# Designs tried in a protein design run: peptides against a protein of PDB entry 3OGK. Part 12

Target 1, 307 residues: chain A of PDB entry 3OGK
Amino acid sequence: ATPDRLSRRFPNLRSLKLKGKPRAAMFNLIPENWGGYVTPWVTEISNNLRQLKSVHFRRMIVSDLDLDRLAKARADDLETLKLDKCSGFTTDGLLSIVTHCRKIKTLLMEESSFSEKDGKWLHELAQHNTSLEVLNFYMTEFAKISPKDLETIARNCRSLVSVKVGDFEILELVGFFKAAANLEEFCGGSLNEDIGMPEKYMNLVFPRKLCRLGLSYMGPNEMPILFPFAAQIRKLDLLYALLETEDHCTLIQKCPNLEVLETRNVIGDRGLEVLAQYCKQLKRLRIERGADEQGMEDEEGLVSQRG

## One batch from the design tools (peptide; made by RFdiffusion4, then SolubleMPNN)

Design b1_p9_2_s2 (from b1_p9_2, 4 letters changed)
Fold by OpenDDE base, seed 3:
Structure b1_p9_2_s2 (fold): chain B 307 residues (1-307), chain A 9 residues (1-9)
Amino acid sequence: as target 1 above (307 residues)
Amino acid sequence: SELAERLAK
């Protein structure tokens, strides 16, 4: 499809999802600059798609100029922006979006590659937005943003239900969790084991409605923090957890209402058997290859066709 | 295999 053909056929389009690079590009078989610039689409949005409120770019090249043009063209009419596995922009582009689109409800930049100039974009969002429902910069690297701005967002955005973040120390998010009273989904953060303080995270208080969860670097010592509400967990992201096969079995047995599990091959055939036994509502299972592939040290950590 | 069969339905 071309931008001009789209606008002529659907002048009242409200939602647009564009996919750029095919999955084959993940194997470096296609040049990084192949056919994925959003510029012609942003131009068409600005000129002819005046009812567009939701934009999803997947695996596309997005410049700061593109974001600035989109922000000014749609302003407070823009409710959703998803930069899904995109590249080419800086935090200046994000600043333009949150400055001009003050009623944005969904902001996603999961797995996007960008240049970080400062943390002003999150601060601006915290100071002026009260509409946010979904914030997702999972699997990104922000070093200059403040957890206090995230707390402010939670306090001001009462409809905030899903937040996925990078490597914030979880203890720095205590204020955020207290403020985010309606939060149903949280992924990311960083759990850092302290041998001298084994109870470092035992007093964490999670939002009462939390049912979709993925804590990065969660090990067996931290896992018990989930036990008080494990029965209400419906989705677990264990891709970045530090759990062995036995730990998976322990946690899965406590989650009888689990619907979605994402994990690594360390779950093993044993973990899959436990999953089948205890999680009768399971709808989706994703198993990724982990770094543990290099060591066949634990045969139980391998998923075979028997699982 | 039992899990796979259940999810395939």
Scores: peptide ipSAE 0.011, ipTM 0.531, DockQ to the pose 0.027
Fold by OpenDDE base, seed 4:
Structure b1_p9_2_s2 (fold): chain B 307 residues (1-307), chain A 9 residues (1-9)
Amino acid sequence: as target 1 above (307 residues)
Amino acid sequence: SELAERLAK
């Protein structure tokens, strides 16, 4: 319930996950006076949780000072840091983490809101880390980071298996994909249609082990780039793809080993029928209503009870 | 519905 109680009961704690907006059952885990701030927890980690290797903050307020304190306290012992839908920090805080925690294996800031000062944090990570396995800043807006640093990370981190990024132009990641020989999962990027160069993405070479994929803004013209390895795809994130119902049917039919699909309501009953027919190994299906689909009634691109 | 039933098991 409180940081001090946690450390007293579990002085050898190795993994900590905190949620700022807990469900009713977890309400007592948030200090009354601090709400969703990580500060009191970071203080306790720094002082008393000397075995802590993994930290996951979800929907919490995290300051640069908090990150700096955590970084210095755990240093190379910190293996996992997840800032999941957090806010309150800048890239200076991230810089502190990667500067002091040089053996970090998992760094996540998916859907976090932050102030971007520069791209130094990714550069520092590229210069010194060789341990990284998972890098995830999916659905974030970094404008000052370099795709070259991402390539360097891929080259230096042989165990890198999952990378999720923001809106990098996919062509700028060609070097990254070539270097990331063991990459199994990639999400994000940006596919930008060019009427004057319709085949601009056709020669993209993906890592040979890639099986979990979510390319942002992928339309039907870009979708064929997946066909050569569609049979090995196990997970697809199509939430931010620009595919219509028929496009879904085409792609799904080519992914017989699909286990996880995340998409929008545009898949429709027809897409679900195709999914049921061709994807016998499917384990999880997530369908969301897109903003463009809200208010539509009785259209083909809607999922009904038939699906 | 067929897919939903399969996934619900």
Scores: peptide ipSAE 0.011, ipTM 0.536, DockQ to the pose 0.028
Fold by OpenDDE base, seed 1:
Structure b1_p9_2_s2 (fold): chain B 307 residues (1-307), chain A 9 residues (1-9)
Amino acid sequence: as target 1 above (307 residues)
Amino acid sequence: SELAERLAK
């Protein structure tokens, strides 16, 4: 559909999800002149969709100007913004969003590509927001944001339940975890092996309600940090973990309440057998082919037709 | 794989 048609048909629209590459059935509904740019949609939102509180852009081109316009148009009425695999903006655009939309509950930029100018957006969010429930910049590269701001967000946002981040050193997030009392989901971070300090992560204290987890670069040496609460884990993201087949088997056996697993082919048929045996509540399984599994013919590290 | 297929449905 076109923006103008949408607003005329649904002037009271509260939630909008736009996909830059529609499926074949929807391809003819998006004029070429709009392409993958959100600009015409933002214009329409600003002018005619006054009740819109949730915006999800997926695989679209988003400029700072678009974000600024959206921010000013919706202001504190904007509760959800998801820049899902988007590109074209900088952190200035994010700054505008958090500056004007002070009651935003969900802010997502997972897998988005952007130009990072500074970390002001996260600082501004930390200083003024108390409504945040979901913060997700998973699989992004922010180098200029501060873990301290993340801690401040956790302290101030009592409803914060899900946080997904980039490659923060996990030890820098100790304060965050301590403050995030209601956190149920955490993904990202960075576990860095230190031969001189093999147990440097063993004293990590996770939020008590944590049940959805994905720690980046978690290897078998770090995996035991999950064991104390493995029984309460409902979702595991192991896509960026450094676990082999045997490690998967070990962890899976300790997660009898697992509902969602995302992992790589390294789980193998053996891992899948263990999964079937121990995880009776499993509802969703995602297996990706990682770079380390490319060309691997070993049965232990490969999901075959048997698994 | 069989398990994966079943769970993917």
Scores: peptide ipSAE 0.011, ipTM 0.560, DockQ to the pose 0.037; fails the geometry check
Fold by OpenDDE base, seed 5:
Structure b1_p9_2_s2 (fold): chain B 307 residues (1-307), chain A 9 residues (1-9)
Amino acid sequence: as target 1 above (307 residues)
Amino acid sequence: SELAERLAK
């Protein structure tokens, strides 16, 4: 499909999702002649797709210029932008998006690779947006953004229901969690074990409606922070948790309403048995193979065909 | 996942 053919056939298109083929796009390793760049599509969007409100780029090369053009062309009509596993842009491009698209509801850059210049984009978003529903920069490496801006976003965006972040220290997000009264989903953060202060996370107060959760680096010592609301958890992302098989069993038993579980093969056949016993509402199970699990000789820590 | 690979390093 070519951009011009798309606009001619669907001039009133409201949602567009483009997928780049090679994973190499994430590292800006696509040859110029491959067509993994969004530039021709952004040009077509700007000129001919005037009703477009949702854009999803997956595994494509996106430049700051592309983002700037898109931002100015769609402005407050842009409701959704997903830069899914994209590369080629900097935080200047993000700044352009949030500056011009002040009514954006969904902003995603999950697993995207970018150059971070500053934290101005998140600050600008915090200062001007009141429409945000979904913010997702999960599995990214922002170091210059402020947790205070995230708190401001939570305070100003009453419809904010899903937030996925990078490696923020969870204790720095206390203000955010207090402000995000309607938050249903949270993923990311960083739990850092402190041998000298084992209960440093026990006083964390999560949003009352939180039911989809994935805390990065959560170990067995931190896991009890979930127990007060484990019965309302519907989705768990344990892909980046530091839980062993027995820890999985302990947590799963406390989540009878679990519908979606994403974890690694460390759950083992035993964990799957416990899951089947206690989680009767389970709809989706994703088990990934971790590199750290390749050396596990323990049969309990491996998922077999019988598990 | 990309994150898992980063954590393994």
Scores: peptide ipSAE 0.008, ipTM 0.530, DockQ to the pose 0.387

Design b1_p9_2_s3 (from b1_p9_2, 6 letters changed)
Fold by OpenDDE base, seed 5:
Structure b1_p9_2_s3 (fold): chain B 307 residues (1-307), chain A 9 residues (1-9)
Amino acid sequence: as target 1 above (307 residues)
Amino acid sequence: SELARRLAR
């Protein structure tokens, strides 16, 4: 569809989702400049879609100018912005969004590539937003944002239920977890093993309602931090965990209410058997090929057709 | 995923 045709057919459109580049772009099979610019759509939104409150761009090219135009056009009417696997913008564009859209409830930039200039966008969000429900910059690389701003967001946004972050050291998020009283979902962070301090994460306190979780780099030494609330876990993301087959079995047995599992093929047929035995409420299973598949050495880490 | 690629490195 063309932007003009969309606005003519649906002048009262409240939610828009656009998909640009095909999945093949993820494998560098398509040039970065192949297309999928949001510019013509942002122009149409600004001019003709005055009731639009939710925008989802997937695999699109988004410039700072596009974000600035969108921000100014929709202002406090914008409730949801998802930059899903997008590229072409900087943190200046994000700053414009949070400056002008002060009542935004969902802000996502998961797996987007961007140029980071500063951490002002998160600071501005922390200083002025009280409406945020979902914040997601999972699988992104922010080096200039402050965990203190994330804590401030948690304190000020009482409806905050889902937060996914990049590689924050988990211990820097202690204040955030304490403040995020209604948080149900957390993904990301960084668990860093310290041979000299194997128990450095054991005193980590999670929000009481937490039931959807994915901790990056969680190994078997850190896994026990989940045990106190494992029975309430409904979704588990183990894609970036450092767990072996046996560790998977141990954790899965403690999660009888698990509904969604995402993991790597390291779970093996044994892990799948354990999953079937203990997780009777399982609704979705995603198994990705891990980097460890290149070495055919350990047969136990492969999911066969029997699993 | 990009993170998976980093872990593979």
Scores: peptide ipSAE 0.016, ipTM 0.603, DockQ to the pose 0.416; fails the geometry check
Fold by OpenDDE base, seed 2:
Structure b1_p9_2_s3 (fold): chain B 307 residues (1-307), chain A 9 residues (1-9)
Amino acid sequence: as target 1 above (307 residues)
Amino acid sequence: SELARRLAR
């Protein structure tokens, strides 16, 4: 499909999803600069798709100029922008989006590759947005953004229900969790073991409605922080947890209302048995091969045809 | 994912 054909056929289009690079890019088989450019689509959106509220670019090349044009063209009419596994932009492009689209509800940059110039985009979002419902920069690396801006967003955006972040130290997010009273989903952060302070995370207070969770680098020492509300957990993302088979069994037994589990092969047949026994409401199970599991053919952490 | 690559290290 060409952009011009789309606008002629669907002039009142409200939602657009475009896919560029093939799945082979996930395996680093395709250069980052190989893929579809959003430029011709952004031009068409700006000129002819005046009802468009939601844009989802997946595995496409997006420049700062593209983002700036999109931002100015749609302004406060843009409610959703998803840059899903995209590349080619910098934080200047993000700044343009949040500056001009002050009523954006969903902003996603999950797994996108970008050049980070500063943290101004998150600060601008914190200063002016009160509409945000979903913020997702999961599996990204921001070093120049402030946890304080995330806290401000939580305080100002009362409809904020889902936040996925990169490698924030979880203790820096205490203020965020306190402010995010309606938060239902949180993924990311960073749990860092400290031999001198084994209980440093034990006093973490999570939002009362939290039921979908994926804490990065959560090990068995940190896992008990979930136990007070484990019965209300409906989704667990354990893909980036540091849990062994027995740790999985321990946690799963405490989550009788679990509906979605995402984890690695480390769960093993034993973990799957425990899952079947205790999680009767399970609807979706995703098991990925972890990089750490490559070569451990005979260890308990393998899912066989029996599991 | 980038995070997966970090866990692999």
Scores: peptide ipSAE 0.017, ipTM 0.621, DockQ to the pose 0.399; fails the geometry check
Fold by OpenDDE base, seed 4:
Structure b1_p9_2_s3 (fold): chain B 307 residues (1-307), chain A 9 residues (1-9)
Amino acid sequence: as target 1 above (307 residues)
Amino acid sequence: SELARRLAR
């Protein structure tokens, strides 16, 4: 479909999802300039789609100019922007979005690649937004944003229910977790082992409603921080956890209400057996092959047809 | 696994 045809056919469109490059682009099999530019779509949105409140770009090329045009065209009418595995923009584009779209409820940049100029976009969001429900920059590399701005967002946005972040040190998010009283989902962060402070995370307090969780680099020493609320966990993302098979078994046994599990092949057949035994409400299971596990065909940490 | 069979339904 072309942008022009879409607007003529659906002038009152409220939600748009566009998919650009196929997954094969991840393997550098498709040139970066092979289609997938949002520019013609942004032009059409600006001119003809005046009721559009939700935009989802997946695997598309997005420039700062595109974001600026979109921001100015939709302003406070824009409720959702998802830049899902997109590229081509900088933090200046994000700044434009949060500056002009002050009532945005969902902002996603998960797995997007961008040039980071500064942390102003998150600061601006913190200073002016009170509507945010979902913030997701999971699996991104922001080095210049402040955890204090995230805390401010949590304090000001009372409807904030889902936050996914990059590699923030979890201890820097203590204030955020305290402020985010209605938070149901958290993914990301960074748990770092400290030989001199083995219990440095034991006093970490999570939001009371937290039930969907994925802590990056969580090992067996940090895993006990989940035990006080493990019974209320409904979704676990263990893709970036540092848990072995036995650790999986230990955690799964404590999560009888688990509905969604995402993990690596390290769970093994044993972990799957434990999962079947203890998690009767399980609806979805995703098992990925770890990059480093490709060579160990003979180790117990493999999921076979028995699992 | 038995679990995989249940989830595939």
Scores: peptide ipSAE 0.020, ipTM 0.600, DockQ to the pose 0.028; fails the geometry check
Fold by OpenDDE base, seed 3:
Parts: structure tokens; sequence; C-alpha cells
Structure b1_p9_2_s3 (fold): chain B 307 residues (1-307), chain A 9 residues (1-9)
């Protein structure tokens, strides 16, 4: 499909999702430049798609100029921008988006690759946005953004229901969790074990409505922080947890209302049996192969075709 | 994922 054909056929288009590189690109079978540039699409959006509120770019090349043009063209009409596994932009492009699109509800840049110049984009978002519902920069590396800005966003955006972040120290997000009264989903952060302070995280207070959770680097020592509300958990992302098979079994038994589980092969057949026994509402299961599992011969951590 | 690669360390 060409941009011009799309606009002619659907002049009143409200939502656009573009996919660039296929999954085969993960295997280096596709030239680097095959991702598709969003430029011609942004031009078409700017000129002919005046009702467009939602844009989702997946695995595409996005420049700062593209983001700036999109931002200025759609302004406060843009409600959703998803840069899903995109590349080619810097934080200047993000700054343009949040500066011009002050009523944005969903901002996603999950697994995108970018050049970080500063943390101004998040600060600007914190200072001016009150509409945000979903913020997702999961599996990204931001070193220059402030957790205080995230707290400000939570305070100002009463409809904020889903936040996925990078490697923020969880203790730095205490203020955020207190402010995010309507938060239902949280993924990311960083749990850092301190041998000298085994109860470092035991006093963490999560939002009362939290039911979709994925804490990065959560080990068995930190896992008990979930137990007080485990019965209300509906989705768990354990892809980046540091849990063994037995730890999985322990946690799963405490989550009878679990609907979605994402984890690694370490769950094993035993974990799957426990899951089947205790999680009768399970709708979706995703098991990924961990890079670390290629070397650990422990038979208990393998999901067989029987499991 | 890049994060999965970090956990494999």
Amino acid sequence: as target 1 above (307 residues)
Amino acid sequence: SELARRLAR
C-alpha cells in the first residue's frame, strides 16, 4: 500500500498502524535499510489525513524531522503515538511530540532505539500533560530522565492506568506509586538486591488497582512483596524476573486469577502443571527461551512438548 | 529482547 492510495481510500482515517521490517529481520536476513522510512507516510498524514488521532509505527525508521512534522500537523488531535521497535530518532523528536501534542493519551516507544540527548521530553510531558493514560518506554535505555517527572505525570494525569519503564530503581518510584492512584499496569523498574538490607523492598506500597505487573530483576527474596495483592493479579510478566522453577510455582499458586503469563522456559513442566492447577482463568501463556537457558543443563527448567 | 540478553549475563 502507498500513502497516497490510503488517503484517497480512507480520507477520514482515525487510526493508522504501519509495520516495517518483518520478524525475519531478527535473523539478519533483511538489509538494515529495509525497515521502511515513515517520511512519506508522515507527509501524507500531514496533508490528507486530518482526522488521524492514532499512529502506530512498528519496526520503522523515524527521524526527528518526521516526528516534528507529525507533531505540528496533528498537534492536540494526536491521542496515540506508538513507536514500537523503531529507530532513527533522538529525544529531540520526542520533545517535539510532547510539546505540540499536549493532549496525547498514549505514548509508546517500547524497544525503540534512539539517541538520548537529554531528559527534557519527559519533563515537558510532566509539566503540561493531564491526559496521559498509557506511558510505555519499556525495554529502553533512558539515563537522563527523572523519576520525579514520572511522579509529576502520575499526579497530574488522573486517567493514567498503564506505565512501563526502563531501569528505574524501584525505590525511586515510591512517590510515583503513591501518586498513581488509578494505575492498573506497571512493568519495568529495577530491583537491586542488597545483602545488607534484605527487607529493602518490603515496605513498597503499590497502587491499589494494580493487577498487571512485570518487575524487572525480581528474585525470590523480592517476590513476597507481591503476596499481599497476588490474588488480584491478572497479568504477570516474568520475562525479566530472576525466578527459578520453584519460585514460579510459589508465585503462581498465589495468583488464582491470573489471565496472562509471560515467562521463560525456566517455568518448566512442573510450573506449567502448577499453572494449570491453580490458574483456571488463564487465557494466554507466552514462554520465551532465555539466552541463559542454553547453558544450564538442569532438566527441570525445560518446557517439553508434553507440558 | 535486549533486556533478556542482559539477564543472561
Scores: peptide ipSAE 0.017, ipTM 0.607, DockQ to the pose 0.415; fails the geometry check

Design b1_p9_2_s4 (from b1_p9_2, 5 letters changed)
Fold by OpenDDE base, seed 1:
Structure b1_p9_2_s4 (fold): chain B 307 residues (1-307), chain A 9 residues (1-9)
Amino acid sequence: as target 1 above (307 residues)
Amino acid sequence: SELAERLAR
């Protein structure tokens, strides 16, 4: 489909999702000259899609100019922007979005590749937004943003329910967790083992409604921080956890209400058996191969046909 | 794996 055809057919479109790499059957639907770039779509949005509130770009090339145009065209009408596995922009583009779209509810840059110039975009968001519900820059590398801005966002955005971040030290997010009273989902952060202070994370206080969780680099020593609320956990992202098969078994047994599990094949057949035994509400299971599991010969850490 | 297959359906 072309942008022009879309706007003519659906002038009142409220939600748009574009995929840069369509399935094989859909290749003929993307003009060769527009392949992967959002520019022609942004132009069409700006001119003809006045009711568009939600934009989702997946695996697209997005420039700062594209983001600036989109931001100015939709302004406070833009409620959702998802830059899902996109590339080509910098934090200047993000700054434009948050500057002009002050009522944005969902902002996602998960797995996007970008050039980081500064942390101004998050600061601007913290200073002016009170509408944010979902903030997701999971699996990204922001080195210039401030945890304090994230805390400010949590304090000001009462409807904030899901936050996924990069490699923030978890202890720097204590203020954020305290402020994020309605937070239901958190993924990311960084747990850093300290041999000299093994209990440095034991006093972490999580939001009371937290039920979807994925702590990066969580090992067996840190895992007990989940135990007080394990029964309320509905979703676990263990893809970046440092848990072995036994650790999985231990944690899973404590999560009887688990509905979604994402983990690596280190869970093994044993972990899957435990999962089947204890997690009767499980609806979705994602198992990936981790780099550390390549060539692993340990039967306990492998998912076979038995599991 | 059997569980995974069941859940994938």
Scores: peptide ipSAE 0.012, ipTM 0.561, DockQ to the pose 0.035; fails the geometry check
Fold by OpenDDE base, seed 3:
Structure b1_p9_2_s4 (fold): chain B 307 residues (1-307), chain A 9 residues (1-9)
Amino acid sequence: as target 1 above (307 residues)
Amino acid sequence: SELAERLAR
């Protein structure tokens, strides 16, 4: 569809999702310029889609100018912006969004690639937003943002229920977790093993309603921090965990209410058997190929058709 | 697998 055809057919459109490059682009089968820029769509949004409150761009090229135009055109009417696996923008574009769209509820830039100029966008969001429900910059690299701004957001946004972050040291997020009283989902962070301080994470206090979780770099030594609330876990993201097959079995046995599991093939057939035995409420299972495919093929770490 | 059968229901 073209932008002009969309606006003519649906002048009162409230939600728009655009998909750019298909997954096939990962195999270099599609020209780099295919899938397109959001520019013509942003122009159409600005001119003709005056009721649009939710925008989702997936695998598209988004410039700072596009974000600035979108921000100014929709202002406080914009409730959702998802830059899902997008590229072409900088943190200046994000700053424009949070500056002009002060009532935004969902801000996502998961797996997007961007140029980081500064941490002002998160600071601005922290200073002025009280509406945020979902913040997601999972699998991104921000070096210039402050965990204190994240804590401020949690303190000011009482409806904040889902936060996914990059590689923040988990101990720097203690204040955030204390402030985020209604948080149900957390993904990301960084658990860093310290041989000299094996218990450094054992005193972490998670939000009481937390039930969807994915801690990055969680190994078997850190895994016990989940045990006090494992029975309330509904979703686990173990894609970036450092767990072996036996570790998976140990954790899964403690999560009888698990509904969604995302993990790597390291779970093995054994882990799948344990999952079937203990997780009777499981609805969705995602198994990805791990980097371990190049390493020691322990027979137990492969998912077969029998699993 | 038993798991696949359960998820298919």
Scores: peptide ipSAE 0.015, ipTM 0.547, DockQ to the pose 0.026
Fold by OpenDDE base, seed 5:
Structure b1_p9_2_s4 (fold): chain B 307 residues (1-307), chain A 9 residues (1-9)
Amino acid sequence: as target 1 above (307 residues)
Amino acid sequence: SELAERLAR
């Protein structure tokens, strides 16, 4: 499909999802001559899709100019922007979005690659937005943003329910967690082991409604911080956790209401058996390849057909 | 296999 054909057919379109190369939603959705650029679509949105409030670009090339045009064209009517595994923009483009789209509810940059100029975009979002429900820059590398701005967002956005971040030291997010009273989902952060203070994370206070969680670099020493609310956990992202097979078994046994698990093959057949035994509400399981692939089929830490 | 069957629903 072409942008002009879409707008002619659906002039009142409210939600648009585009998938670039190599994973297109439909064959020839993005012509080869476009190279996966969003520019033609942004032009069409600006001119002809005046009811559009939700935009999802997946695996596309997005420039700052594209973001600026989109921001100005949709302004406070834009409720959702997802830059999912996109590239080609800088934080200036993000600044334009948050400056002009002050009622945005969902902002996602998960797994996108970009040039970071400054942290102004998050500061601007913190200063002016009160509508945000979902903020997601999971698996990104922002070094110039402030955890204080994240705290301000939590304080001002009372409908904030999902936040996924990069490698913030989790102790810097204490203020954020205290402010985010309605938060249901958190992913990312960084748990850094300290031999001199093995219990430095034990006093972390999580939002009371938290039920979807993925803490990066969580090891067996940090895992107990989840135990007080493990029974209410519905989703776990353990892809970046530092848990062995036995640690998985320990945690899974404490999460009887688990619906979604994402982890590495370190869970092993034993972990899968425990999962089947204790997590009767499980709906989705994702197992990624890890360092343990070269083992024997019957070894712990390797998922075989037995599981 | 039991887990796989449950997830396939």
Scores: peptide ipSAE 0.010, ipTM 0.535, DockQ to the pose 0.029
Fold by OpenDDE base, seed 2:
Structure b1_p9_2_s4 (fold): chain B 307 residues (1-307), chain A 9 residues (1-9)
Amino acid sequence: as target 1 above (307 residues)
Amino acid sequence: SELAERLAR
């Protein structure tokens, strides 16, 4: 399909999802010039798709100019922008989006590659947006953004229900969690072991409605922070947790209302048996082979045909 | 993913 054909056929289109060429799975190996360009589509959106409020680009090349044009064309009518595994833009493009699209509800950059110039885009979002419901820059690395801006967003956006972030130190997000009173989902962050302070995370207070969770680098020493609300957990993302088979068993037993589990092969047949025994509401199970588990002959850490 | 790569290191 071509952009012009789309607009002629569907002039009142409200939601558009475009997929470019598949890219390599490894983030560090994704070329910036790998995928389709969004430019002709952005031109068509600007000229002929006047009711478009949701845009999802997946595995496409997106320039700052493309983002600027989109932002100015849709302005406060744009409610959703998802840059899913995209490349070619900088934080200047993001700044344009949040500057012009003051009513944006969903902003996603998950697994996108970009050049980070500054943290102004998140600051601008924090200063002017009160509509945000979903913020997702999971599996990205922003070094120049401030946790304080994330806290401000939580304070100002009362409908904020899902936040996925990169490698923020979890302790820097204490203010964010306190402010995010309606947050239901959180993924990402960084839990960092400290031999001198083994309980440094034990005083973390999570939002009361939190039920979908994925903490990066969570090990067995940090896992107990979940126990007070484990019965409330409906979804766990353990793909990037540092839990062994027995740790999985311990946590799973405490989550009787678990509906979705995503984890690695380390759960093993034993973990799956425990899951079957204790999690009667389970609806979806995803097990991946982690890179660290490639070729491991761990009897407990392998899912067989039995599992 | 980048996070997966970090875990493997």
Scores: peptide ipSAE 0.008, ipTM 0.534, DockQ to the pose 0.451; fails the geometry check

